# Designs tried in a protein design run: peptides against a protein of PDB entry 4Z63. Part 238

Target 1, 334 residues: chain A of PDB entry 4Z63
Amino acid sequence: LCLGMNDLTGNIPEDLFHLKRLNLLGIQENRLSGSLSREIRNLSSLVRLDVSWNLFSGEIPDVFDELPQLKFFLGQTNGFIGGIPKSLANSPSLNLLNLRNNSLSGRLMLNCTAMIALNSLDLGTNRFNGRLPENLPDCKRLKNVNLARNTFHGQVPESFKNFESLSYFSLSNSSLANISSALGILQHCKNLTTLVLTLNFHGEALPDDSSLHFEKLKVLVVANCRLTGSMPRWLSSSNELQLLDLSWNRLTGAIPSWIGDFKALFYLDLSNNSFTGEIPKSLTKLESLTSRNISVNEPSPDFPFFMKRNESARALQYNQIFGFPPTIELGHNN

## One batch from the design tools (peptide; made by RFdiffusion4, then SolubleMPNN)

Design b2_p24_4_s2 (from b2_p24_4, 8 letters changed)
Fold by OpenDDE base, seed 3:
Structure b2_p24_4_s2 (fold): chain B 334 residues (1-334), chain A 24 residues (1-24)
Amino acid sequence: as target 1 above (334 residues)
Amino acid sequence: SIEEFVNKFRLPNVDSSWLSSVEL
């Protein structure tokens, strides 16, 4: 049953929860309000639940033990409060959990040893506090993690050295400290293609350790950290780099010529730093910027990026990072 | 706000809704 993208108001009729054969419930993009009924437990055949973009409030009901086939739960952009229900945090069937842009709070706890199918986790823009959960690497299929815009304190856990499944990781604006430790840990994530660390590490030095290596790194975003130092030499070994944003830092020195050796680099933002010297002539030779047909045969990360073209414009969803216009931003350097 | 930052600076939205569109 798909009722998404309407102007439906009020609560879900209780009679809907008697549909025991229902595999898909999509009621996203409505004005549904109140608590999410516990009677969703009666939907024992449910594979996909999408309640996203509504006005739901209260706690998420602890009924996911009664939903043994549930693979997809989408609840982003609601008013949910409390924690992740215990049954949800222990779901062995769940592949995707999206609860982004809610009011969820407390310590983030997931039973990763039970969540054997979890591939994608979006808990961005919530009120989670405390430390990052050290046991996230125990979610052996977890590839995509957004924990941005939470109040995590401290450092990236040492256990994340073992996060071999991790491909996409966003921790932007999560009050994290120690960028040197974070990069030193995350370099061990052999499948890491996208790393977003914006609005953390306030005033720290960007490490220039030549021992750091991110073999599969395609997207690096570390903007607005007030980072000191220079362009890091270790980044020159990330030959697959497609998007680099180090804007709004305090980086100094010259932009190195090796920045133009990235054959796949189509988006570069080094704006609002203190870079000096000449613009490297190698930047004018970036094949990705000169060819209209970015035949980037590389699998784009399967995730839409959002870019605002104008302050007044709605953020444009790009289904692929390659949908970004080729961009070089070097403005506001000293 | 990050929204203002993402909005102002054309950054890839840290709030990638992509997780909603991935058919796993």
Scores: peptide ipSAE 0.031, ipTM 0.685, DockQ to the pose 0.052; fails the geometry check
Fold by OpenDDE base, seed 5:
Structure b2_p24_4_s2 (fold): chain B 334 residues (1-334), chain A 24 residues (1-24)
Amino acid sequence: as target 1 above (334 residues)
Amino acid sequence: SIEEFVNKFRLPNVDSSWLSSVEL
């Protein structure tokens, strides 16, 4: 049953919860309000629940133990409060959890040992506090993690060295400290292709340790951290780099010539730094900027990228990294 | 300015939390 993208108001009719054979309930993009009924437990055949983009409030009901087939729960952009319900945090069937842009609070706790199917987790823009959960690497299928815009004080946990499944990771604007430790840990994530750390590490030095290596790194975004230092030499070994944003830092020195050796680099933002010297001639030879045939065969992140083409424009959602226009931003380097 | 940056990433009605840094 798909009822999304309407002007539906009020509560879900209770009789809807009698649909024992319902595999998909999509009621997203409505004006549904009140609490999410606990009677969703009656939908024992439910595989997908999408309640996103509504006016739901209160706590998420603790009934996910009665939903043994539930693979997808989308609840983003609601008014949900409290924590993740215990039954949801222990769901063995759940593949995707999206609760982004809610008012969820407390410590983030997931039973990753029980959540054997979890591959995508979006909890961005909530009120989670405390530390990052050290047991996230126990979610052995977890590839996509958005925890941005929460208040995760401290450092990236040492346990994240063992986060082999991690491919896409955003911790943007989460009050993190110690970029040297974070990079030193996350370099061990052998499947990490996308790393977003913007609005953290305020005023720290970007490490230039040549021992750092990100083998599969395609997307690195560490903007608006007020980072000091220079273009990091360790990044030159990330031969698959496609997108680099180090904008709005305090980086100094020359832009190195090796930045033009990235055959796949189609987006570069080094704007609003203190770079000096000449623009490397190698940047004018980037194959990705000269050839229209970027092979789109790369796994796109499950999470959308957002691009705002200008200050007055609405940001465009890009479900694929390749949706970004080829860009070189070197502005405001004085 | 920091305000310009914040405004670059403050997408009205778009939660840019995941890639709040790759807002071009």
Scores: peptide ipSAE 0.028, ipTM 0.702, DockQ to the pose 0.095; fails the geometry check
Fold by OpenDDE base, seed 4:
Structure b2_p24_4_s2 (fold): chain B 334 residues (1-334), chain A 24 residues (1-24)
Amino acid sequence: as target 1 above (334 residues)
Amino acid sequence: SIEEFVNKFRLPNVDSSWLSSVEL
């Protein structure tokens, strides 16, 4: 049953939960309100539940043990409070959990040893606190992780050295500290292609350790951290780099010539730093800016990217990083 | 300005948490 993108109000009729053969319930993009009924437990054949973009409130019901076929739960942009219910945090069937932009709170706890099918986790823009869950690497299929806009104090856990499944990771604005430790840990994530760390590490030095290596790194976004130092030499080994944003830092020195050696680099933002010297002529050699047909068929995260081209423009949602226009931003340097 | 940064990553009524967590 798909009733999304309407002006439906009130709560879900209780009789809907008698549909024991229902595989898909999509009621997203409405004005549905109140608590999410516990009677969802009666939907024993449910594979996809989409309640996103509504006015739901209260705690998410602890009924997911009665939903053995549930693969997709989308609840983003609601007013949910409390934690992730225990049955959801232990779901062996769940592939995707999206609870972004809610009011979920407390410590983030997932039983990753039970969540054997979890591939995508979006918990961005919540009120989770404490530390990052050290057991996330035990989610052996978990590729896409958005934990941005939470309050995860401290450092990236050492256990994340073993996060082999991790491909897309956002921790933007999560009160993280120690960028050197974070990068030193995350370099061991052999499948890491997208790393977003904006609004963390306030005033720290960007490490220039040549031992750091991110072989598969395609997207690096570390904006607005007030980072000091220079363009990191270790980044030159990330030959697959496509998007680099180090804007709104306190980076100094010259923009290195090797920045133009990235064959796939189509988006570069180094604006609002303290870079000096000449613009590298090698930037004119960026094949991505000259060649019309970069069909980069790459796996994208399940999470959208957002870019505003100018102050007057409506900001555009990009489901793929390749949707970004070819861009070089070097403004507001010295 | 901070406003320029916010405008780059934040969409009105869109959660840009994936790229940026700047809230206006």
Scores: peptide ipSAE 0.040, ipTM 0.725, DockQ to the pose 0.098; fails the geometry check
Fold by OpenDDE base, seed 2:
Structure b2_p24_4_s2 (fold): chain B 334 residues (1-334), chain A 24 residues (1-24)
Amino acid sequence: as target 1 above (334 residues)
Amino acid sequence: SIEEFVNKFRLPNVDSSWLSSVEL
């Protein structure tokens, strides 16, 4: 049953929960309000639940033990409060959990040993606090993780050295500290292609440790951290780099010539730093900027990217990184 | 303030949580 993209108001009719054969409930993009009924437990055949973009409030009901086939739960952009209910945090069937842009709070706790199918987790823009959950690497299929815009004070857990499934990771604006430790840990994530750390590590030094290596790194965004230092030499070994944003830092020195050696680099933002010297001539040789036809059919994270082109502009949503126009931003360097 | 910054980027219903290239 798909009733999305309407102006439906009020609660879900209770009679809807009698549909025991319902595999898909999509009621997204409405004005549905109140609590999400616990009677969703009666939908024992449910594979997909999409209640996103509504006015739902209260706690998410702890009924997911009665939904053994549920693979997709989308609840983004609601008013949900409380924590992730225990049955949801233990769901062995769940592949995707999206609860972004809610009011969920407390410590983030997932039973990753039980969540054997979880591959995508979006909990961005919530009120989670405490530390990053050390057991996230136990979610053996967890590929996409957005935890941005929470209050995960402290450092990236040492356990994340073992996060082999991790491919797309956003921790933007999560009150993280110790970038040197974070990079030193995350370099062990062999499948890590996208790393977003914007609005963390305030005023720290960007490490220039030549021992750091991110083999499969395609997207690095570490903007607006007020980071000091220079362009990190370790990044030159990330030959698959497609997008680099180090804007709004306090990086100094010259832009190195090796930045033009990235064959796939189509987006470069080094703006609002303190870079000096000449623009490397190698940047004019970036094949990705000269060739109109790079259809990069690469897997994007299931989560949108947001780019703001200027202070006054609205953030543009891009469903894929490849939706970004080829860009070189070197402005506002002094 | 960081709050003013975050609030300027709190576009109503635009959750820039994933990749925010935020020009300040």
Scores: peptide ipSAE 0.023, ipTM 0.632, DockQ to the pose 0.086; fails the geometry check

Design b2_p24_4_s3 (from b2_p24_4, 11 letters changed)
Fold by OpenDDE base, seed 4:
Structure b2_p24_4_s3 (fold): chain B 334 residues (1-334), chain A 24 residues (1-24)
Amino acid sequence: as target 1 above (334 residues)
Amino acid sequence: DIEEFVNKYRLPDVDSSWLSSVEI
């Protein structure tokens, strides 16, 4: 049953929960309000539940043990409060959990040893606090993780050295500290292609440690951290780099010539730093700016990227990083 | 100007960008 993108109001009719053969319930993009009914438990054949973009409130019901086929739960952009229900945090069937832009709070706790199918987790823009859960690497299929806009104090856990499944990771604006430790840990994530750390590490030094290596790194965004230092030499070994944003830091020194050696680099933002010297002539050699057909068919995260082209423009949603226009931003350097 | 940075990554909706979740 797909009833998304309407102006439906009120609560879900209770009789809807008698549909025991229902595999898909999509009621997203409505004005549905009140608590999400516990009677969802009666939908024993449910594979996909999409309640996103509504006015739901209260706690998410602890009924996911009665939903053995549930693979997709989309609840983003609601007013949900409390924690992740125990049955949801233990779901062996769940592949994707999206609860972005809610009011969920407390410590983030997932039973990753039980969540054997979880591959995508979006909990961005919530009120989770405490530390990052050390057991996330136990989610052996977990590839895409957005935890941005939460209050995770401290450092990236040492256990994340073992996060082999991790490919896309956003921790933007999560009160993280110690960028040197974070990068030193996350370099061990052999499948890491996208790393977003914007609005963390306030005033720290960007490490220039030649021992750091991100072999598969395609996207690095570490903007608005007030980071000091220079362009890090270790980044020159990330030959697959496609998008680099280090804007709104306090980086100094010259823009190095090796930045033009990135064959796939199509988006570069170094604006609002303190870079000096000449613009490297090697930037004119970026194949990505000259080639019309960079068909980088890469798996995109299940989570969208957003960019505004200008102040008046609506933020463009990009389901794929490759949707970004070729860009070089070097403005506001002194 | 912090506003320029915010405008770059700020979604019109309070929805978290994968690239940047700037609330200013």
Scores: peptide ipSAE 0.029, ipTM 0.688, DockQ to the pose 0.101; fails the geometry check
Fold by OpenDDE base, seed 5:
Structure b2_p24_4_s3 (fold): chain B 334 residues (1-334), chain A 24 residues (1-24)
Amino acid sequence: as target 1 above (334 residues)
Amino acid sequence: DIEEFVNKYRLPDVDSSWLSSVEI
């Protein structure tokens, strides 16, 4: 049943929960309000539940043990409060959980040993606090993780060295500390293609450790951290780099010539730093800027990127990084 | 403006009028 993109108001009719053979319930992009009924437990055949972009409030009901076929739960952009219910945090069937842009709070706890099918987790823009869950690497299929805009004080857990499934990771604006430790741990994530760490590590030094290596890194965004240091030499070994944003830091020295050797680099933002010297001539040879035919097989993170084109403009959503225009921003380096 | 940058990668606080991309 798909009723999305309407002006539906009020609660879901209780009689809808008598549809025991229902595989898909999509009621997204409405004005539905109140609590999400516990009677969703009666939808025992449910594979996909989409309640996103509504006015739902209260706690998410702890009934997911009665939904053994549920693979997709989308609840982003609601007013949900409390934690992730225990039955949801233990779901063996769940592939995708999206609860971005809610008011969920407390410690983030997932039973990753039970969540054997979880591949995508979006909990960005919530009120989770405490530390990052050390057991996230036990989610052996978990590829895409957005935990941005929460309050995860401290460091990236040492256990994330074993996060072999991790491909997309966003922790922007999450009160993280120790960038040297974070990069030293995350380099062991052999499948990591996208790393977003903006608005963390305030005033730290960007490590220039030549032992750091990110083999499959395509997207690195570490902006607005007030980071000191220079362009990191270890980044030159990330030959698949497509997008680099280190803007709004305190980086110094010259922009190195190797920045122009990235064949797939189509977006570069080094603006609002303290870089000096000449613009490398190698930047004018970037194939991505000169040739329209670069079929960049993008890692499409399941998570949207947002870009404001103008201060007054709404952020445009890009579901794929390839949606970004080829860009070089080197402004405001004095 | 720092606010502009913060908003570049901010998931907009979805002003009620932000078109949700249907996650396919």
Scores: peptide ipSAE 0.028, ipTM 0.627, DockQ to the pose 0.047; fails the geometry check
Fold by OpenDDE base, seed 3:
Structure b2_p24_4_s3 (fold): chain B 334 residues (1-334), chain A 24 residues (1-24)
Amino acid sequence: as target 1 above (334 residues)
Amino acid sequence: DIEEFVNKYRLPDVDSSWLSSVEI
């Protein structure tokens, strides 16, 4: 049953939850309000539940043990409060959990030993607090993790050295400290292609340790951290780099010529730093900027990318990183 | 201006993407 993208108001009729053969319930992008009924437990054949973009409130009901086939739960952009229900945090069937942009709170706890199928987790823009869950690497299929815009404290856990499944990781604006430790840990994530750490590590030095290596790194975004230092030499070994944003830091020195050696680099933002010297001539030779059709057939993260082009413009949703216009931003370097 | 940066990554009313999950 797909009722998404309407102007439906009020509560879900309770009789809808009597549909025991229902595999898909999509009621996203409506004005549905109230609590999410616990009677969703009656939908024992449910594979996909999408309640996103509504006005739901209250706690998410702890009934996911009665949904043994549930693979997809999308609840982003609601008013949900409380924690992740225990049955949801222990779901062995769940592949994707999206609860971004809610009011969920408390310590983030997932039973990764039980969540054997979890491959995508979006909990961005919530009120989770405390430390990052050390057991996330135990989610052996977990590839995509957005935990941005939560109030985590401390450092990236040492256990994340073992996060072999991790491909896409955002921790932006999560009050994290110690960028040197974070990068030193995350370099061990052999499948890491996209790393977003914006609005953390305030005033720290960007490490220039040549021992750091991110072999598969395609996207690095570490903006607005007030980071000191220079362009890090270790980044030159990330030959697959496609997008680099180090804007709004306090980085100094010259932009190195090796930045133009990234054949796939189509988006570069070094704006709002203190870089000096000349613009490397190698930047004018970036192959990716000359070819309009970078058809990079890479699997996009399950979560879209957003970029606002202009202050007055509505932010554009990009379903793929490659949807970003080829860009070089070097403004506001003094 | 931090507002310009905020404006770059804050997408109002759009399910902020994995990259722009930086709600500033």
Scores: peptide ipSAE 0.026, ipTM 0.683, DockQ to the pose 0.095; fails the geometry check
Fold by OpenDDE base, seed 1:
Structure b2_p24_4_s3 (fold): chain B 334 residues (1-334), chain A 24 residues (1-24)
Amino acid sequence: as target 1 above (334 residues)
Amino acid sequence: DIEEFVNKYRLPDVDSSWLSSVEI
């Protein structure tokens, strides 16, 4: 049943929950309000639940133990409060959990040993607090993790050295400290392609450790951290780099010539730093900027990127980083 | 100006993206 993208108001009729054979319930992009009914438990055949972009409030009901086939739960952009229900945090069937842009709070706790199918987790823009869950690497299929805009004080857990499934990771604006430790840990994530760490590590030094290596790194965003130091030499070994944003830091020295050696680099933002010297001539040779046809058919992240091109423009949703215009931003360096 | 940075990454709705970290 797909009822998304309407002007539906009120609550879900209780009789809808009598549909025991229902595999898909999509009621996203409405004005549905009130609590999400516990009677969802009656939908024992449910594979996909999409309640996103509504006005739901209260706690998410703890009924997911009665939903043994549920693979997809999308509840982003609601008013949900409380924590992740225990039955949801223990779901062996769940592949994707998206609860971004809610008011969820407390410690983030997932039973990763039970969540054997979890592939994608978006909990960005919530009120989770405490430390990052050390057991996230136990979610052996977890590839996509957005935990941005939460309050995870402290450091990246050492256990994340074992996060071999991790491909896309955003921890932006999560009050993280110790960038050297974070990078030293996350370099062990052999499948890491996208790393977003913006608005953390306030005033720290960006490590220039030649022992750091991110083999598969395609996207690195570490903007607005007030980071000191220079362009890190270790980044030159990330030959697949496509997007680099180090804007709004306090980085100094010259922009190195190797920045133009990245064949796939189509988006570079080094703006609002303290870089000096000449613009590397190698930047004019970036194949991605000169050749229109680098359609890198890369797997799109399950979660969209958002970029606002102009102050007056609405933020554009990009389902793929390739949707970004080829860009070199070197402005506001002194 | 922090406002310019915020404007680059701020969604009109308080929404997180992989890249839009910026709720300041």
Scores: peptide ipSAE 0.035, ipTM 0.717, DockQ to the pose 0.089; fails the geometry check

